# Designs tried in a protein design run: peptides against a protein of PDB entry 3V4O. Part 5

Target 1, 234 residues: chain A of PDB entry 3V4O
Amino acid sequence: DQPLAKDKVALLIGNMNYREHPKLKAPLVDVYELTNLLRQLDFKVVSLLDLTEYEMRNAVDEFLLLLDKGVYGLLYYAGHGYENFGNSFMVPVDAPNPYRSENCLCVQNILKLMQEKETGLNVFLLDMCRKRNDYDDTIPILDALKVTANIVFGYATCQGAEAFEIQHSGLANGIFMKFLKDRLLEDKKITVLLDEVAEDMGKCHLTKGKQALEIRSSLSEKRALTDPIQGTEY

## One batch from the design tools (peptide; made by RFdiffusion4, then SolubleMPNN)

Design b1_p8_4_s1 (from b1_p8_4, 4 letters changed)
Fold by OpenDDE base, seed 5:
Structure b1_p8_4_s1 (fold): chain B 234 residues (1-234), chain A 8 residues (1-8)
Amino acid sequence: as target 1 above (234 residues)
Amino acid sequence: EKLQSYAP
């Protein structure tokens, strides 16, 4: 049977103009490109740039309010970030230098909250570095996740590695988005789609040995971003 | 083409 989404909602965050950290360029274009693609997939998309901690937390809260049973939720983040003990942290533009977990948003916490909404699909696309933050020795104590079998993580890079942007005469695109955008509209299981993106990235001479897509998933059903919304006419 | 790291 064709899987159906109750609704499809995406929150896209691109942080570039950091106050205490190096400025980035790619998130602007990447958020724009992804917004256009997801809208073609009938996602309700909220796209935000350069969010403070307060604004990011509010955005996530508002995003969660749009989630409900059977809803497809997609969170995309492009910006500075780090990974400690398997937990991913998104860095707001007003984060101090150095930043700690208390200054950042933990993706796994968001996942837990999404699970409580009984979503049909939870997709995280994290275009950020995954290096250990040596300035933060906090060990997060997270509540146990439910076994929902509807979770997909697309990490732009490997654990402990960096993510990059490609600069062209002042313009920049993230490597992850460069390859993702070419396949995002394909009617395929999301993990299969991302696997193909991973192969495309692996064939690129620029990224070989530098950046590789990591897919982490527990997805027991053939869910795709192209899945139709229940009750809609196509 | 040049690569720029997202690392802080």
Scores: peptide ipSAE 0.446, ipTM 0.919, DockQ to the pose 0.789
Fold by OpenDDE base, seed 1:
Structure b1_p8_4_s1 (fold): chain B 234 residues (1-234), chain A 8 residues (1-8)
Amino acid sequence: as target 1 above (234 residues)
Amino acid sequence: EKLQSYAP
């Protein structure tokens, strides 16, 4: 009855120092804090900052190599991004201005590849904007997704909206991570956990009407980030 | 407090 993970693997990417786009600050702190939390949950965590397109693609490839049947996979991204036709694109630090889909990594393509690995759980935490990129008129033809009923998207913001960080002299989390980190260690179904984060975030006066967490899930089982790894005591 | 957008 207790859900078990064959393993738990996470790839965390924080892009801040863009060459042709505004620099960000929060991803540094967000990736660091999330790394520590996920490691407490026995995730194998690879955390990377300021990746070029080439490096991002390599990181994803290496991440996929760690995935297998029953493995929990978690991808976190903080940085610039956009969403066209329901497809999320992560922007590498060396992306041109303006950037196009060919310069970016499509999250849905990564999901497709994760499904091929027959993962036990696929979690995407995307701390990026979801506005349409008007400079990209490409309509991507994506491979069909399987019905695996194990997919959870945590979008830091709503479709067509922007994600934010707080500007001040010191280090601070982005809005999403500010609330996520407080609940991440809770032993709850991941969608329930994110729902609570959404409510907490909704109380933030700074982002009312500007940023709201969106949960997209097809998770049909009670899976949690706290689920034990097969062969371990809990 | 002021917000910084992640939009390019």
Scores: peptide ipSAE 0.438, ipTM 0.915, DockQ to the pose 0.896
Fold by OpenDDE base, seed 2:
Structure b1_p8_4_s1 (fold): chain B 234 residues (1-234), chain A 8 residues (1-8)
Amino acid sequence: as target 1 above (234 residues)
Amino acid sequence: EKLQSYAP
């Protein structure tokens, strides 16, 4: 009765060197460390940095091609972003200033496409701000999502709030990855794992009242990132 | 330590 994954595939995107927006630092380290951890969990990992809109869309398309019935799909994003009316938008490095939805990738659209693949698990780890973009007045019309009960969102921050990285003379993690990396290898239901990460983050005096992890899920099975791949022996 | 926002 152990849940099995047909396969496990992850796409990690870290955007730092923006052309028209403030540059970031943590995504480099965060993507690197997360890549190492997910590979230990037998994920097939594609890690990319500083993607243009065109490159991001291509990466997502290729990622979707690797998904199929029962496959675990994980999308991690670190960079600039915004949230309008409950829809999350990832900002490419070549986005204009100001950017609009047409310049960005909508996470919920990606989720819709993942559902069509009949995946076993859909995990989104979004390390970006969730503030309203006042320069984007468009109301997106998204297709209705299916009730698949296999969706987990880990938001690095609360709705309407900002995500942060630690300012360091050298390379350092963002706040979210600082705590996530310590628990990611644990054999626990993914929502339970993220809940523990949320508590760890909550104990950090630096981010109290500024950044808190938000979990949104409809996961009806005890699915974990440690679940074995069907047909393989460990 | 100081924090840097991901906000543009």
Scores: peptide ipSAE 0.446, ipTM 0.917, DockQ to the pose 0.868
Fold by OpenDDE base, seed 3:
Structure b1_p8_4_s1 (fold): chain B 234 residues (1-234), chain A 8 residues (1-8)
Amino acid sequence: as target 1 above (234 residues)
Amino acid sequence: EKLQSYAP
């Protein structure tokens, strides 16, 4: 039985022009290319660059409004970030130096809200560092997640590790997107697809021992980004 | 080629 999506919605955020932190380059290209790929997969894509905290929160709110029962939701983020106590934090461009959790968006909080929408699939692609922020000792008290068995995290790097882009005079992908883009259109279960991306990335001599894709999932159904939208011809 | 970390 072919899984169907009621709809497919993606929010892509690329932060690069930080006010108080080092500027990045790859998010521009990565967001652009991912946008084109997801649109080929019939996703409704909202792509935004260089968002302040206020703008990021608004974007997430608007994204959530597009989610409903059976909808596939995909959140992609490229930029600065950190991970404390298993919680991933996306850093807005206007974040202070140093930043704390109250200045950032917690991915797990977004997941909670997505679960409340009874989505068919929740995919997070996080192209950011996962090192601990020593300037933030707060332990966020998050509401318990529901058991929905429809969650996939694609971390660009391992826990406690960093994500990278190649220093280039021109525009180039980050390491994660460099390999993801080659397989994203494949008709495979999303976890299988990401596993293949992980193997491809593992062959990169530049990031061997420095960056590796981590897949964290609870996906009990064969859900793919290529799944057709309900009510359409397939 | 060199890598640029996303870490601040």
Scores: peptide ipSAE 0.449, ipTM 0.914, DockQ to the pose 0.878

Design b1_p8_4_s2 (from b1_p8_4, 4 letters changed)
Fold by OpenDDE base, seed 2:
Structure b1_p8_4_s2 (fold): chain B 234 residues (1-234), chain A 8 residues (1-8)
Amino acid sequence: as target 1 above (234 residues)
Amino acid sequence: MELQSFAP
């Protein structure tokens, strides 16, 4: 049987113009490209740029309100970030220098809340660095996740590593989005799709030994971003 | 063409 989505909702966040940290360029184009692709896949897409902590938290809250049983939820983030003890933290544009966990949004906390909605699929695409933040000595105690077998993480880089953007003639694209955009519309299980993106990235001479896609998933069903929405015809 | 890290 073809898996069906109750609905498909995506929140895309691109942070570039940081107040106390280096500015980025790629998130602008990357969010734009991903928005266009996801809309072709009949996602309801909210795309936001340069969010403060307050705005990011509000955006996530509104995103969660759109989720319900069987809904596909996708969160994309491009910007500064870090990973401490397996927890991913997205950095708002107004974060202080140095930033700590209380200044940032924890992705795993968002996942917990998505699970409470009994979503059909939870996809996280994180285009950020995954290096340890030495200025944050907090060990987060997170609630245990439910066993929902519907979770996919696409990390733009490996644990402890950096993500990069390509600068060319005033324009910039993230390495992750450069390859993701070529395959995103394919009707394949999302983990298979990301695996192929990983291989494409691996053939790029620019990033060999510098950046590699990591896929972390617990997905027991053949769910794809191309899955039709229940009650609709395509 | 050059690579720019997302790291601070």
Scores: peptide ipSAE 0.353, ipTM 0.888, DockQ to the pose 0.779
Fold by OpenDDE base, seed 1:
Structure b1_p8_4_s2 (fold): chain B 234 residues (1-234), chain A 8 residues (1-8)
Amino acid sequence: as target 1 above (234 residues)
Amino acid sequence: MELQSFAP
């Protein structure tokens, strides 16, 4: 039985021109490529680059307004980030040096808010480092998550590890997106799709021992990004 | 080909 999405909405954020941190290059192309792919999958896509903290929070708020019961929500982030105590933090371009959790957006908080919308699927694709921020020793108190069995995390790298981009002939792509884009349109359960991406990425000699895709999911249904939107024909 | 970390 084919699952249906009430709607499909994606927020893509690529931060690269940081004010107080090293600049990145891959997010520009990665966001662009992912945007085009998700639109082919009939996602409503909002793509934004180089967001300040204020702008990021507003973007997330607007994204959440588009979510409702049965809606597929996808959040993609490419940029600087860190992970403390299992919580992922996206770093705005105007974040200070050093930054702390109060300067950043917590992904798990966004997830909680998505759960409140009773979404049909929550997908997070996080192309950022997952190293601990030693300058932030605070433990965030987060609201308890619901057991919704519809959550998928695709981490570009392992816990405590770094994510990388490849510079080639003036172009730059994140390692994660390099392989994700080749499979994203496949009609497969999202966790299966990501598993295949992980295998593809694992064959890259440049990142062996440095970066590996981590999939964390509780998805109990065969939901795919290719799932039709209710009331539509394909 | 150059590998660049996303680390701050």
Scores: peptide ipSAE 0.347, ipTM 0.887, DockQ to the pose 0.798
Fold by OpenDDE base, seed 4:
Structure b1_p8_4_s2 (fold): chain B 234 residues (1-234), chain A 8 residues (1-8)
Amino acid sequence: as target 1 above (234 residues)
Amino acid sequence: MELQSFAP
């Protein structure tokens, strides 16, 4: 039987113009392209750029309000980030230099809150670096996750590695989005789709040995971004 | 083509 979504909601955040850190370029185009694609998939999409810590937290709160039982939730982030002790931290544009976890948003905390909403699917697409932040020795104590078997992480890069953007003729695109956009509309289980994206990315000579997609999932059902919304004609 | 890291 075809899986159904109660609704489909996405929050896309692209941080580029950092106050105390190097500016990025790719998030602008990447957020735009992903927005258009997800809307074609009948996602309700909120796309935001250059968010402060306060604004990011508010955006996440508003995003969570749209989630409920059976709703597909997708969070995309492009910007600076780091990973400490398996926890992913998104860096707001007003983060200090150096930044610590208290200045950032923890993705796993967001996941915990999404699980409380009893969502049908939780997808995180994180286009950021995953290197350890040596300036933050804090060991986060996170709430335990539930066993919901509906979680998919698409990391633009491997643990401990960096994510890259390609600049050509004044344009910049993230490596992850470059390949993701070609397959995102395919009617496939999201983990299968991302696996194909990983293979496509692996053929890119520019990022050999530098960047590879990592898929981390606990998805026991054949859930796809193309799944129809319950109560709609399909 | 140039690669730019997202690293801070």
Scores: peptide ipSAE 0.350, ipTM 0.888, DockQ to the pose 0.803
Fold by OpenDDE base, seed 5:
Structure b1_p8_4_s2 (fold): chain B 234 residues (1-234), chain A 8 residues (1-8)
Amino acid sequence: as target 1 above (234 residues)
Amino acid sequence: MELQSFAP
């Protein structure tokens, strides 16, 4: 039988106007476009821009409250970030320079909390750089993750690499979103969908050798963002 | 068309 979602909830965060770091442009448009697409997929979408550490933590907490058994959870982040020892850190707009892990939100910690909710699907779309932060020498000790086989990471860029935005005519779009938006509504297993996005990115001359999508997944079921919500008739 | 890095 076709997988069903108990509900579908998404938190979209776009950080642009950093206080002590370079300002970005793409998150504004990217969050907007993704919001519209996910709403077409019947996601309950909370979209937020330029969040402080406090606001980001609150947003994540509120997001987690909406998750429950069988719920599809999607977290999208566009902004500054880094990756240390396989852990992804989202950087709030009020983060100091340099920032450390204590100033940022660890994605893997969020994943752990999502697993505790017994969600049906956990999707992370991270449009951020994945370079090592040399100013942060802390080694995070994370709790062991459960084997839930319902996790999908879409990294906008490769390990240790940078993510980019395209600036054109005053507007900027993230490269990841440029290709993702064309396929997001397709009724396909999310990993298959992302794989096709990866191929599209790979064919683009602009991004060859600069940015490539990385998919990290443990998804044992054919779950798609288009999966219907249980008990809902359209 | 110009690329801008998300790097901090």
Scores: peptide ipSAE 0.341, ipTM 0.887, DockQ to the pose 0.812

Design b1_p8_4_s3 (from b1_p8_4, 5 letters changed)
Fold by OpenDDE base, seed 1:
Structure b1_p8_4_s3 (fold): chain B 234 residues (1-234), chain A 8 residues (1-8)
Amino acid sequence: as target 1 above (234 residues)
Amino acid sequence: MKLQSFAP
């Protein structure tokens, strides 16, 4: 039985022109490519680049307004980030040096808010480093998550590790997106799709021992990004 | 080809 999405909404954020941190290049192209692919999958896509903390928070708020019961929500982030105590933090372009959790957006908080919307699927694709921020010794107190069995995390790298971009002849792509884009349109359960991406990425000699895709999911249904939107014909 | 970390 084919699962149906009430709607499909994606927020894509690429931060690269940081004010107080090293600039990145890959997010520009990666966001663009992912945008085009997700639109082919009939996602409503909002793509934003180089967001300040204020702008990021507003973007997330607007994204959440588009979510409702049965809606597929996808959040993609490419940029600087860190992970403390299992919590992922996205770093705005105007974050200070050093930054702390109060300067950043916590992904798990966003997840909690998505759960409140009773979404049909919550997908997080996080193309950022997952190293601990030693300058942030605070332990965030987060609201307890619900058991919704519809959560998928695709981490570009392993816990405590870094994510990388490849620069070649002026062009740059993140390692994660380099392989994700080749499979994203496949009609497969999202966790299966990501597993295949992980295998493809694992064949890259440049990142062997440095970066590996981590999939964390509780998805109990065969949901795919290709799932039709209710009331539509394809 | 250069590998660049996303680390700050």
Scores: peptide ipSAE 0.343, ipTM 0.892, DockQ to the pose 0.794
Fold by OpenDDE base, seed 3:
Structure b1_p8_4_s3 (fold): chain B 234 residues (1-234), chain A 8 residues (1-8)
Amino acid sequence: as target 1 above (234 residues)
Amino acid sequence: MKLQSFAP
């Protein structure tokens, strides 16, 4: 039986013009490319750039309003970030220097809220560094996640490692998006798709030993981004 | 081509 999505909704955030931190370049192009691909997959896509903390929180809230039982939710983030104690934090453009968890958005908190919506699939694509933030020693106490078996994390890099962009002639693409875009439209289980992306990325000499895709999933069904929307004929 | 880290 073909898995069906009640709907497919994606929120893409690219932060690059930071006020108190180094500026980035890749998020602009990466968000654009991913937007076009996801729209081809019949996702409803909201793409936003350079969000303040307030704007990011509002965007997430609006995103959550579009989620419901059986809906596929995809969150993509490109920008500064860190990981403390297994929790991923996305850094808004107006974050102070140094930033702390209260200045940032915790991905796992968003996941919890998505689970409450009884989504059919939760995909997180995080193109950010995963180094520990030494300026934040707070241990967040998060609510326990439910066992929904519909979660996929695609980390652009390994735990404790950095993510990179390739700069050439003023243009920049993230390493992750460089390889993801070539396979994203394939009709495959999302974890299989990402695994193939990981292999492709592993052939890049520039990032060998520096950046590798990490897939963390609890996905008990053969869910793909290509899954049709319920009630529609394609 | 130059690699640039997303690190702060």
Scores: peptide ipSAE 0.348, ipTM 0.891, DockQ to the pose 0.786
Fold by OpenDDE base, seed 4:
Structure b1_p8_4_s3 (fold): chain B 234 residues (1-234), chain A 8 residues (1-8)
Amino acid sequence: as target 1 above (234 residues)
Amino acid sequence: MKLQSFAP
């Protein structure tokens, strides 16, 4: 039987113009491209750029309000980030230099809150570096996750590695989005889709040995971004 | 083409 979504909601955040850190370019184009694609998939999409810590937290709160039982939730982030002790931290544009976890948003905390909404699918697409932040020795104590078997992480890069953008003639695109956009509309289980993206990315000579897609999932059902919304004609 | 890291 075809899986159904109660609704489909996405929050896309692209941080580029950092106050105390190097500016990025790719998030602008990448957020735009992903927005257009997800809307074709009948996602309700909120796309935001250059968010402060306060604005990011508010955006996440508003995003969570749209989630409910059976809803597909997708969070995309492009910007600076780091990973400490298996926890992913998104860096707001007003983060200090150096930043610590208290200045950032923990993705796993967001996941916990999404699980409380009893969502049908939780997808995180994180286009950021995953290197350890040596300036933050804090060991986070996170709430335990539930066993919901509906979680998919698409990391633009491997643990401990960096994510890259390609700059050419003033334009910049993230490596992850470069390949993701070609397959995102395919009617496939999301983990299968990302696996194909990983293979495509692996053929890129520019990032050999530098960046590879990592898929981390607990998805026991054949859930796809193309799944129809319950109550709609399909 | 130039690669730019997202690293801070």
Scores: peptide ipSAE 0.344, ipTM 0.892, DockQ to the pose 0.809
Fold by OpenDDE base, seed 5:
Structure b1_p8_4_s3 (fold): chain B 234 residues (1-234), chain A 8 residues (1-8)
Amino acid sequence: as target 1 above (234 residues)
Amino acid sequence: MKLQSFAP
């Protein structure tokens, strides 16, 4: 039988106007475009821009409250970030320079909390750099994750690499979103969809050797963002 | 067209 979602909830965060770090442009447009697409997929979407640490933590908490057994949860982040020892950190706009893990939100911690909600699908789309933060020497000790086989990470770039935005005529789009938006509405298993996005990105001369999509998944079922919501008739 | 890194 076709997988059903109890509900579909997305939190989109775009951080651009950093206080002590370079400002970005792409998150504005990217969050907007992704919001419109996910709403077409009947996601309940909360889209937020330029969040402080406090606001980001609150947004995540509120997002988690909407998750429950069988719910599809999608977290999208566009902004500054880093990756230390396999842990991804989203950087709030009020983060100090340099920032440390205590100033940032750990994605893997969010994943753990999502697993506790017994969600049907956990999708992370991280449009951020994945370079090591040498100013943060802390080794996070995270709780062991459950084996839920419902996790998909779409990293806009490779491990240790940077993500980029395309600036044209005053507007900027993230490279990841440029290609993702063309396929997001397709009725395909999310990992298959992302794989096709990866191929599209790979064909782009602009990004060859600079940015490549990484898919990390443990998804044992054919789940798609297009999956219908249980009990909903259209 | 110009690429700008998300790097901090």
Scores: peptide ipSAE 0.333, ipTM 0.889, DockQ to the pose 0.796

